# Peptides against a protein of PDB entry 3S8F, part 44

Target 1, 157 residues: chain A of PDB entry 3S8F
Amino acid sequence: VLTLFVAVPSLMTAFTVAASLEFAGRLRGGRGLFGWIRALPWDNPAFVAPVLGLLGFIPGGAGGIVNASFTLDYVVHNTAWVPGHFHLQVASLVTLTAMGSLYWLLPNLTGKPISDAQRRLGLAVVWLWFLGMMIMAVGLHWAGLLNVPRRAYIAQV
Target 2, 166 residues: chain B of PDB entry 3S8F
Amino acid sequence: DEHKAHKAILAYEKGWLAFSLAMLFVFIALIAYTLATHTAGVIPAGKLERVDPTTVRQEGPWADPAQAVVQTGPNQYTVYVLAFAFGYQPNPIEVPQGAEIVFKITSPDVIHGFHVEGTNINVEVLPGEVSTVRYTFKRPGEYRIICNQYCGLGHQNMFGTIVVKE

## One batch from the design tools (peptide; made by RFdiffusion4, then SolubleMPNN)

Design b1_p11_1_s1 (from b1_p11_1, 6 letters changed)
Fold by OpenDDE base, seed 2:
Structure b1_p11_1_s1 (fold): chain B 157 residues (1-157), chain C 166 residues (1-166), chain A 11 residues (1-11)
Amino acid sequence: as target 1 above (157 residues)
Amino acid sequence: as target 2 above (166 residues)
Amino acid sequence: SYEDRLRELLE
């Protein structure tokens, strides 16, 4: 019930963020329908990480609505589907946002910019993290739909 | 110009809000698809029913596993199942193929799961409450019951069997 | 105790 109450406002908020990104990208010289995306600072892990988190949040948020649906609870509850949802919401969105926040916060707190090596390493970390989480999440959701139980070490499938 | 920038931002927001609304319908469609493809065969068969978990083993329909399978009509059965630490009773549960089975499941101790492999039967079992699930087994054979709710040190070994006979 | 009962059930 709570999830459904906040689903629409959350979507609105998420897409207002997207609107801000479009505006920023266009200010940076991006043109056209998708050119503004390329113009965003993809060389900054403080930017890339939370954006990747938001991308993971799209299917995760949809899954949240599914999980909160009374009729669908009988299907997905306590299956591998649920961990799949968690890995999108917590292990992807929250974690990547935290990672990105550190890349912004630490330089500001210390007054020292991050080195180029640190920047490159950060980019590698967040992209690899995102990739791994997407693979895991897709696998878990798939397994869940095949009725693989949660909190069990065996399954017939 | 601050005003110009603000106006431009609002335009982008309106566009993205419209897109978000469209995506909402996509999500609803996905929910509907999931329901249509994954919920067939299991029907809630009753409303919330309460029992006393402290006496359920001593009296009532769950007390005697030999009397757990009750024929309620032509090709209709009610099965009274106990989920406990750490197993199920009766075990095995024997039912006829093609019969309409109403499972009434409760627990004398802690919360357990009742997940039947090969089916979409999957409910939590709470002490003091009766979980009711209606299902018809179309294929004969053995179906494993798995506890998918952590219930203690023996949780991982908590299994049961449903034997569907021709 | 609860722990004792668990040990018994797991034997």
Scores: peptide ipSAE 0.014, ipTM 0.757, DockQ to the pose 0.016
Fold by OpenDDE base, seed 3:
Structure b1_p11_1_s1 (fold): chain B 157 residues (1-157), chain C 166 residues (1-166), chain A 11 residues (1-11)
Amino acid sequence: as target 1 above (157 residues)
Amino acid sequence: as target 2 above (166 residues)
Amino acid sequence: SYEDRLRELLE
């Protein structure tokens, strides 16, 4: 029971970030319940990358609660489920945030803005990375539920 | 201007915080639902039992693989299994179909995994501790034991077999 | 070699 209370500050933090995004989108002219999302700078890989990371973190966070559950962890522990969780938390959120930070950092450090070609390439990289991570994560979670073991090259299914 | 922006941010934060609390309850409800509907076959955790890993091979119920399978009742058995680098003993483990099997698993060396294919048996095996798993095999045949915790250079080849006899 | 070490450990 106490373990589940750990989710409270995490959710508060996550949704505070969401609040900031909504505010930013509305400042950029977005209106309505969802219009603010479209108003965000989706043409900037430095923005898109961490946002996609956040999106991947949502199911990952839910999985974290599952993994922290004593009874449910018995089902998923040391199966492919666990790597699936990792790829959402580390390979998606952390990695995409790092990628996004790089897209901001390098132009600022060098004093040279990225070209349109570089920007488009960056967007392609970020979206393809996210897509690949989501496919792999879903596959790993699914395999885990089918009792595919972690750290093994062989499985019954 | 800054003050107005600050108030606006606070308003959005309050809304999202309310949503956060709602989602918390949703997650709790989902966990409760999953436990109620999908965990009927989960093996409960046993009591903590300790053993000396330095002597487990020389004395006690794990010392002789030939004596590892002990009948404790008319249709009940206890199997004392060692997970070691790199294998399991006894191997194969022979048990009757339909019998209630209590696996007592420990390790003389490092942490191993005990994952039995075709079953929900999946536990970590720690030196100095005894893992207890209760299971009844309904179908005869061979069940592979897989080590799913990295235990060294031979980890990938660490397999065992449970043979369920008719 | 790695393979030699494996054989040493597994044989």
Scores: peptide ipSAE 0.018, ipTM 0.793, DockQ to the pose 0.017
Fold by OpenDDE base, seed 4:
Structure b1_p11_1_s1 (fold): chain B 157 residues (1-157), chain C 166 residues (1-166), chain A 11 residues (1-11)
Amino acid sequence: as target 1 above (157 residues)
Amino acid sequence: as target 2 above (166 residues)
Amino acid sequence: SYEDRLRELLE
C-alpha cells in the first residue's frame, strides 16, 4: 500500500513539469487545449531532447508502478521487462536530458552559438535516439511479457 | 507581473494535479484489474528462512543431490536445490507429473537466479536464504532452468533441467 | 505452443 503511495508525489512532480510546459507554450502564443504544445521551441535541441526524455519517462513511470507492485513484480521481475524499463528511465530520460543540457551549456560556456547545421544535426540526433529507444523499449517490454529472461542470451521464444 | 504569472501557473498546476490524481486511480485500477483477471500469475511470497551457506554443501538437505527430492506426502514432494557457480543440483531435477512440488532453493556462494522456462517460477537465490516456490507441473517434459542474475564469468552457461515424468 | 502455455499461466 505504501509503495503505491509513492506514485502520488512522483506523478505530482511529473505533471508539474507538464504544467510548466503548458505555461511556457501559452506565453509563446499557444492557445487552446493543445495549441500551446505547438508553440514550444521544437527547433531547439536543447529543449527537444529533455522533452523527449520526459515523454519516454511516462511509460517508464507507469512501468515503475508495475515494477513496484508486490504482485505484478512477480510477472516481470528479472525478465526483459526490467531492462526495458531501465532504457526508458536512464537511456532515454537521463541521457536525453544530458544531451539537452549540453546543447544549452556548451554554447553558453564558450560564448559561441551553435550553427544552424549543428542545430539541425542535434535535432536529428535526439529524435533518432528517442525513436530507437522507444522501439527497443517496446520490444523489451513485449519480450518480458513473453517471459524472456533478463541477463540470458537464450530464450524459448 | 511575477505574482500574475504565479497565479497563472497555479491554475495550470491545479489542472495537471487533477489529471495526476486521475492517472493514479487509473493505474491502481489497472493493477486491480490485472490481479483480478490474471491471478494465476501471482506467486505468493514465502516466509523468511535462513541457512548457513558455508555448510550447506556439507550437511543438511542440500548436501546430497541424490536425496534432494523428498516425498513429503501423497503426490507431494520437496526438492532441495542448490544454485551455484555455475550450475544447479540436482541436475536434472526429476519430479512426477501432477505432483505438488515445493522447491527450496539456496546458494552456497553468490546470488543466482532460478528461472524455469515454461513456468512462472522465477526467483532470486541468495546465499544464506532459502527461496521457497510451490508449483505443480501439469505437462510432462523438460523444463530449462536459467540463471537470470549475473553471478560471474560462467553466468551465461549456467543452466539446469527439470524433468517431469509421467 | 509456448505462447499458449504462457497465456494459461497468466490467467
Scores: peptide ipSAE 0.007, ipTM 0.791, DockQ to the pose 0.212
Fold by OpenDDE base, seed 1:
Structure b1_p11_1_s1 (fold): chain B 157 residues (1-157), chain C 166 residues (1-166), chain A 11 residues (1-11)
Amino acid sequence: as target 1 above (157 residues)
Amino acid sequence: as target 2 above (166 residues)
Amino acid sequence: SYEDRLRELLE
């Protein structure tokens, strides 16, 4: 159970970022409990990408706690559950954050802003990436709970 | 202006931090509740048992596949299994239906997996260590053992069989 | 199949 304290820094970081988002949204005119979300710059792939990564990280983080549980890990370890967790944490959060960072960094480094077409394409890319990752992750977690083994091409189910 | 912004940020951070800590405790509580209400299927870790992977094939209980299944009591057996590149020994493993089986699994070479289809048996097998799993097969038939840890070129074809006899 | 070929090589 004490192993679960490893989740504290991660949760602190995640919710600190959430706090920053709320602050930013309210500065942009958002009001109410959820109005600040709508006020965030959803038209900017540099913003959308890492935020979608954070959203994917929520179930991934919950899964991480499960994986860290001695008894629950017995159920999920080395099943399809684990790749599902990885794709949420690495291929979703880390990758989307990297994508978003590039959408911000490259225009600044080159001195050339992205075109509207590039912006729209970027939005499509990050949303489709997120959607694909969520579908795959749900499938992998589901398969894992059905005892589909990891690193195997066959399963009884 | 910076002061006001800083103050606002701190307020939100405190709120979210409190929420994060609360959620952590909720998760811990949920896990604790699950464990408290769980009635079957949990196999706790036992004492660490070590063996020499360089000699495990020559001496000891894993050396002879013909003597791998040992009756330890009425309707109780211990099975000494080797996971190696690329297979399991003995193969097949023959055990009676309804008996309590203690699997003692180790490896002479690299890390392998021991995943038995149709059961909750799923452990990693480390050279130099003995994995212990207890299970009672309620249904007769054949159960496939799958290696779910990459172990080399033949990993994808590394299978074993447990035959449960009536 | 690939698996068959692999078995042949490893036997």
Scores: peptide ipSAE 0.020, ipTM 0.802, DockQ to the pose 0.018

Design b1_p11_1_s2 (from b1_p11_1, 6 letters changed)
Fold by OpenDDE base, seed 2:
Parts: structure tokens; sequence; C-alpha cells
Structure b1_p11_1_s2 (fold): chain B 157 residues (1-157), chain C 166 residues (1-166), chain A 11 residues (1-11)
């Protein structure tokens, strides 16, 4: 009940953020149905990190609805599926948003801009983090569907 | 200028909100489709049943592991299982192949898990509550019971066995 | 303007 109660407002919020991104992209010269995406500042880790977090949140949010469904939760409860969901929500969305905030906040607080080398390194870190989290999340969800238990060091499969 | 910006944002927001509503119905439809066409059986939850965890070891159907398996009808059994720190009782649980087994599981101490590998049996066991699971073992052999809920220092070693006989 | 402020945040 709690998850379903917050699901609709969360979706509305997420799509509002998407609307803001579209607006920003169009302000930056992007045109057409998808041109605004290319116009966004993909060279800035402070932008890329939160956006990648949002991308991870999409399957994570869908998984939340699954976990809240009585019949479907019977299949996935206390299996590797649940950690998979957590790593999308916490280790992807929250963590990447925090990293993105840091890339913006530190230069602002110190008064020192990041070097080009630091910027490129930051982009590498964020993309590699996202890639690793997606691999792990897919693996955990797959294992969960194969009935691999949570909080156990062994499995039949 | 600020008013124009807000108006523009509102236009995009309306489009995305419409999309969000459409996706909501898609998700509901997908869930409904999955439920309607699912191939795997779901064990229905039993009626809420309570027991006193402080006396469950001394009196009642869980008190004697030798009497834990009760035949309730032709090819029908009820098995009274205790999940405790750190194991299961009885262990092993012996049941015949092809019989309908009703597991009545409770705990005398803390919350445990009851996950039977190779089956869809997966429930949490709460002190003071009886978990009811119905299952029919079609294949003979040994099935491992795993605790999938942290229950203390010995949690990782908490295992049981169900032996299905021909 | 609000648009200019948004552009500045994205630079």
Amino acid sequence: as target 1 above (157 residues)
Amino acid sequence: as target 2 above (166 residues)
Amino acid sequence: SAEDRLKELLE
C-alpha cells in the first residue's frame, strides 16, 4: 500500500524532471523530438551522473511496483531480486546524484574550477560506475528469478 | 520573460504528464497480463493463526519432533516445523512423494526464513504467528531448507533438509 | 530572466 501510494507522485515527479531536461535542451539549441537530448551538457560529470541515476531509477521503480504486488512478491521476496532493486535505487540513483552534486558543489565552495583532466576523469568514473551497477543489477535480478536466496552464501543453481 | 519561461515549461510538463498517465495504464495492463497468463503456481496465504512462542516447545503440535508429521487424509499430511536459532525441527523432515503437504511453521525465538530450494516455498517465520504453506513434491530426493532472514551469529549456517521418499 | 538563469546552471 505504501509503495503504491507513493508510486504515482514519484512518477509524476520523474516525468517533471524529464520535462525540465527537455526544456533545458531546447534552450541550448536542441530541436525536434530527440535533438534536445544531444544538446544537454554531456561533457559535465555534474550533469551526467544524476541523469544516469535517473535512468537506473526507471527499472528500479518498476521493480518497486513488482515488490509491492502480493502475487509477484511471493516469487521475488528475500531472493537476489531484492538486492538488485536496492542497488538500482541506492547505489545508482542516490549515489550518482550525490556524485553529481559533489562535482558541482566542490568547485563552487572552493572557488577553484576543475581541470580538464579532472573533468574527463570524473566522466570516466561516473560512466564506469553506472556500467558496473547495471551489470550487477541485471545479474541480481536474473539470479532472483532463478530463486537464489538473499542473505545466503550458497544456492542450488 | 519569466512568465514566458513558465508557460513553456508548463507545456512540456503537460506532455510528459500525459505520457506518465499512459504509462500507468500500460503498467497495470502488464501486471494484469502477467497474472492472467502466469505458468507458475502461487501458494495462497493461510488463515492468520497465532501461538505463544514461550510455550510452543513444551506443549502443542510443535513440542515433539517425532510427532511433527501428521497424516490428515489420504495422501495428505500436515508437518509442524519449528524454525529456531539455529536450525529446523524436525530435521530431516520426511514426507512421501506425491502427497499434499501442509507446512505449519513457527518460531520460538526470533524471525527466521523458510526457503526450500527447488521449490516455490519461501516464507518468513515470525514468533507468535503460524506460517502455512501447501506444497506437493513431485520428485523424490533431498531438498535443502535455507534461512534467508538474518537471525543472529549462526544465521549463515542455519540449514534443514526435507527428504522426499518414493 | 529565468531562461538565462537556467542556461547558466547548465554551463
Scores: peptide ipSAE 0.008, ipTM 0.771, DockQ to the pose 0.011
Fold by OpenDDE base, seed 1:
Structure b1_p11_1_s2 (fold): chain B 157 residues (1-157), chain C 166 residues (1-166), chain A 11 residues (1-11)
Amino acid sequence: as target 1 above (157 residues)
Amino acid sequence: as target 2 above (166 residues)
Amino acid sequence: SAEDRLKELLE
């Protein structure tokens, strides 16, 4: 139980970000329990990328709690589960946030907005990245539960 | 109005924090459920046992692979295993089916992994520390030992075998 | 306004 208290600050941070998204969506005219989500700027890769990263971070965070548990870590440690976890954390959240930041930074540095073609390409890139990462993460977690070791090219299953 | 905006933000934060707490309890419940249903299969952490990695090859129970398997009682054995760059000693490890096996695993050089396929044996092996794992093989046959901790150039080829005899 | 500031951050 005490181990799970470590997750409290992270959860508070994560859901504060979620609260900010809700506030933003409502400022953009979204109403109701879920209408604010649709009101967010899903046509902007600078927004979509980090948000998708956050979405991937949710199961990753849950996995973090598992990994931090003494008893549960015995099951998952040094299996494919672990790479599945940090790919959600690093290759999804951090990487997508970096991608999103780039879509914001370059236009501001150059003084030129991105073209519509570049915008659409950017959206495709971040969504495909997210999809690929989710497939990989699910596969790795599943393999980990089947006791597939990490850092090995062979496995029983 | 800044005050109104602040109040609204607090309301949203309060809701999400409540959700956060709810999720925390869900995770606690899941852990509790896992422990309640699978406690019998959990190997508790034992006492910290230390060994000198610089002498473990020359003296002590790990020094002679021919003496690595020690019968400690009826249907009970202790196996002293070295994980080293790049293999395991002894190799193969021969044990009887149905016997309670206590593996005492250490390393003379760097950190290695000790993952036995078909079992829940999966521990890191640290130089200077003895990893203790207890297991009973119910099925005869060969069980592959895999190093799942990077240990150098030959890591990918570092395998061992446990042979369980009828 | 808060909305304007938000738009500036998102664009």
Scores: peptide ipSAE 0.006, ipTM 0.796, DockQ to the pose 0.011
Fold by OpenDDE base, seed 4:
Structure b1_p11_1_s2 (fold): chain B 157 residues (1-157), chain C 166 residues (1-166), chain A 11 residues (1-11)
Amino acid sequence: as target 1 above (157 residues)
Amino acid sequence: as target 2 above (166 residues)
Amino acid sequence: SAEDRLKELLE
């Protein structure tokens, strides 16, 4: 019961970040209910990477509630579901945030801006990473629901 | 200008917080729905039972694999299973079809998994604790036991078999 | 200002 209360501050944090993004988008000229999203700097891998991480984190967070639920955890625990959750949280959010941080940090540390080619390559890498992670995560969650065990090289399915 | 920015942020935060709370209730509702539609697959947790992992192989109900299957009543059995590095005992576990089986599972060494394919039996086995799982096999045949908790160099080869007899 | 800082970070 107490574990589920962790969802409250987590959601508050997540949607506070969303509020900041909305504010930023509107400052950049975005208008309307969704226009602010388009106004965000999607041409900057330092921005795109962590945002994609956040997007992956959303279903991961929902899964976290499932995993923290006593009765539901019984169904998914030590199945492929759990690695699916981890790949959304660690391999998506944490990894993409780290990538994004480097895209910002390295130019600042060296004093040399990234070239346009490097920027485009960075965007490609980040988007491809996100896509791959989403495919893998969905597959793992699906497999988990089919009772495929984790930490095993064989399964009934 | 900074003051205006703060006011704007507050307005957006209020909206998103409201949305956050709404989503929280949605998630709770989804959990409730899932539980309502999938109640048959839940195995209740048993009482905490302790055992000494250092002596479990020498004395007690887990000591002799030949005596691991105990009939406790009409069409009721208790099976005392050891999960160890790297296997299960008894192996195979032989039980009759249609009988209510209570598995009492523990470990003499490290944490293992006990995942039975084709069933909803999936528990972690901790040294010093006894995991209790109740299940009735409706179909005869062989069911593979898989260790789904890393337990060492031989983890990948740690398998067992439950044979359900007609 | 906070607004200016944010704009700079988003350039």
Scores: peptide ipSAE 0.000, ipTM 0.784, DockQ to the pose 0.011
Fold by OpenDDE base, seed 5:
Structure b1_p11_1_s2 (fold): chain B 157 residues (1-157), chain C 166 residues (1-166), chain A 11 residues (1-11)
Amino acid sequence: as target 1 above (157 residues)
Amino acid sequence: as target 2 above (166 residues)
Amino acid sequence: SAEDRLKELLE
């Protein structure tokens, strides 16, 4: 009940953030239904990291509703599904946001911008992290649906 | 000016809110699909029953593993199972094929899991509470019980066996 | 304006 209650405000917040991104993209010259996305600063790891985190949070949020369902919880509870959900929420959103925050915070605190090499490395790290998290999350969710138990080193599957 | 900027932002927010509403329906549909395809044969939660974990080993239906399997009717059994650190009793649990089995599971010590491989039996076992699950084994053989709730140093080795006899 | 400030931050 609590999860479902929090879900609505969370969704509203998420789409408000998306609206802000659209506005920013359009200010940067993006036009059309999707052109504003391309206009966003994808060359900045401080931007890319939290955005990728938000993208990973979408299926995670949907999974949260599943986990809160009385009927569906019988299927997923204490299976690999649950760690999959956690990795989308914590290891993706929270971690990527933290990573992105560092790419913004350190240059601003020191007054020194990051080098181009550091920027490129940062982008590589963030994208690779996201890719890895998505692969693992999909695998864990799939395993969970196959009744692979949580907190066990063996499974029938 | 600032007013124009706010109006523009509001317009985008309204659009995204409309989109969000549409997505809610999509999510509901996906949940419904998952429910329809993956919840067949779900074992519902039983009635809440309480037991004293400090005495469950000494008295009552869980006290004697040799008497844990009770025939309650034709082709119907109740099995009183203890999940403890670190194992299950009785072990093995012997039941006949095709019989309706009612598992009454509790713990004398800490929280454990009761996950039976090859089945949809997957419940947490709390000290002081009795977990009730109903299942009919259609295939003979051995079914492994796995603890999927961390319960201490021996958690990873905590296994049991259900033997279904022809 | 807020819009101008935002644009400046995104440059």
Scores: peptide ipSAE 0.000, ipTM 0.770, DockQ to the pose 0.010

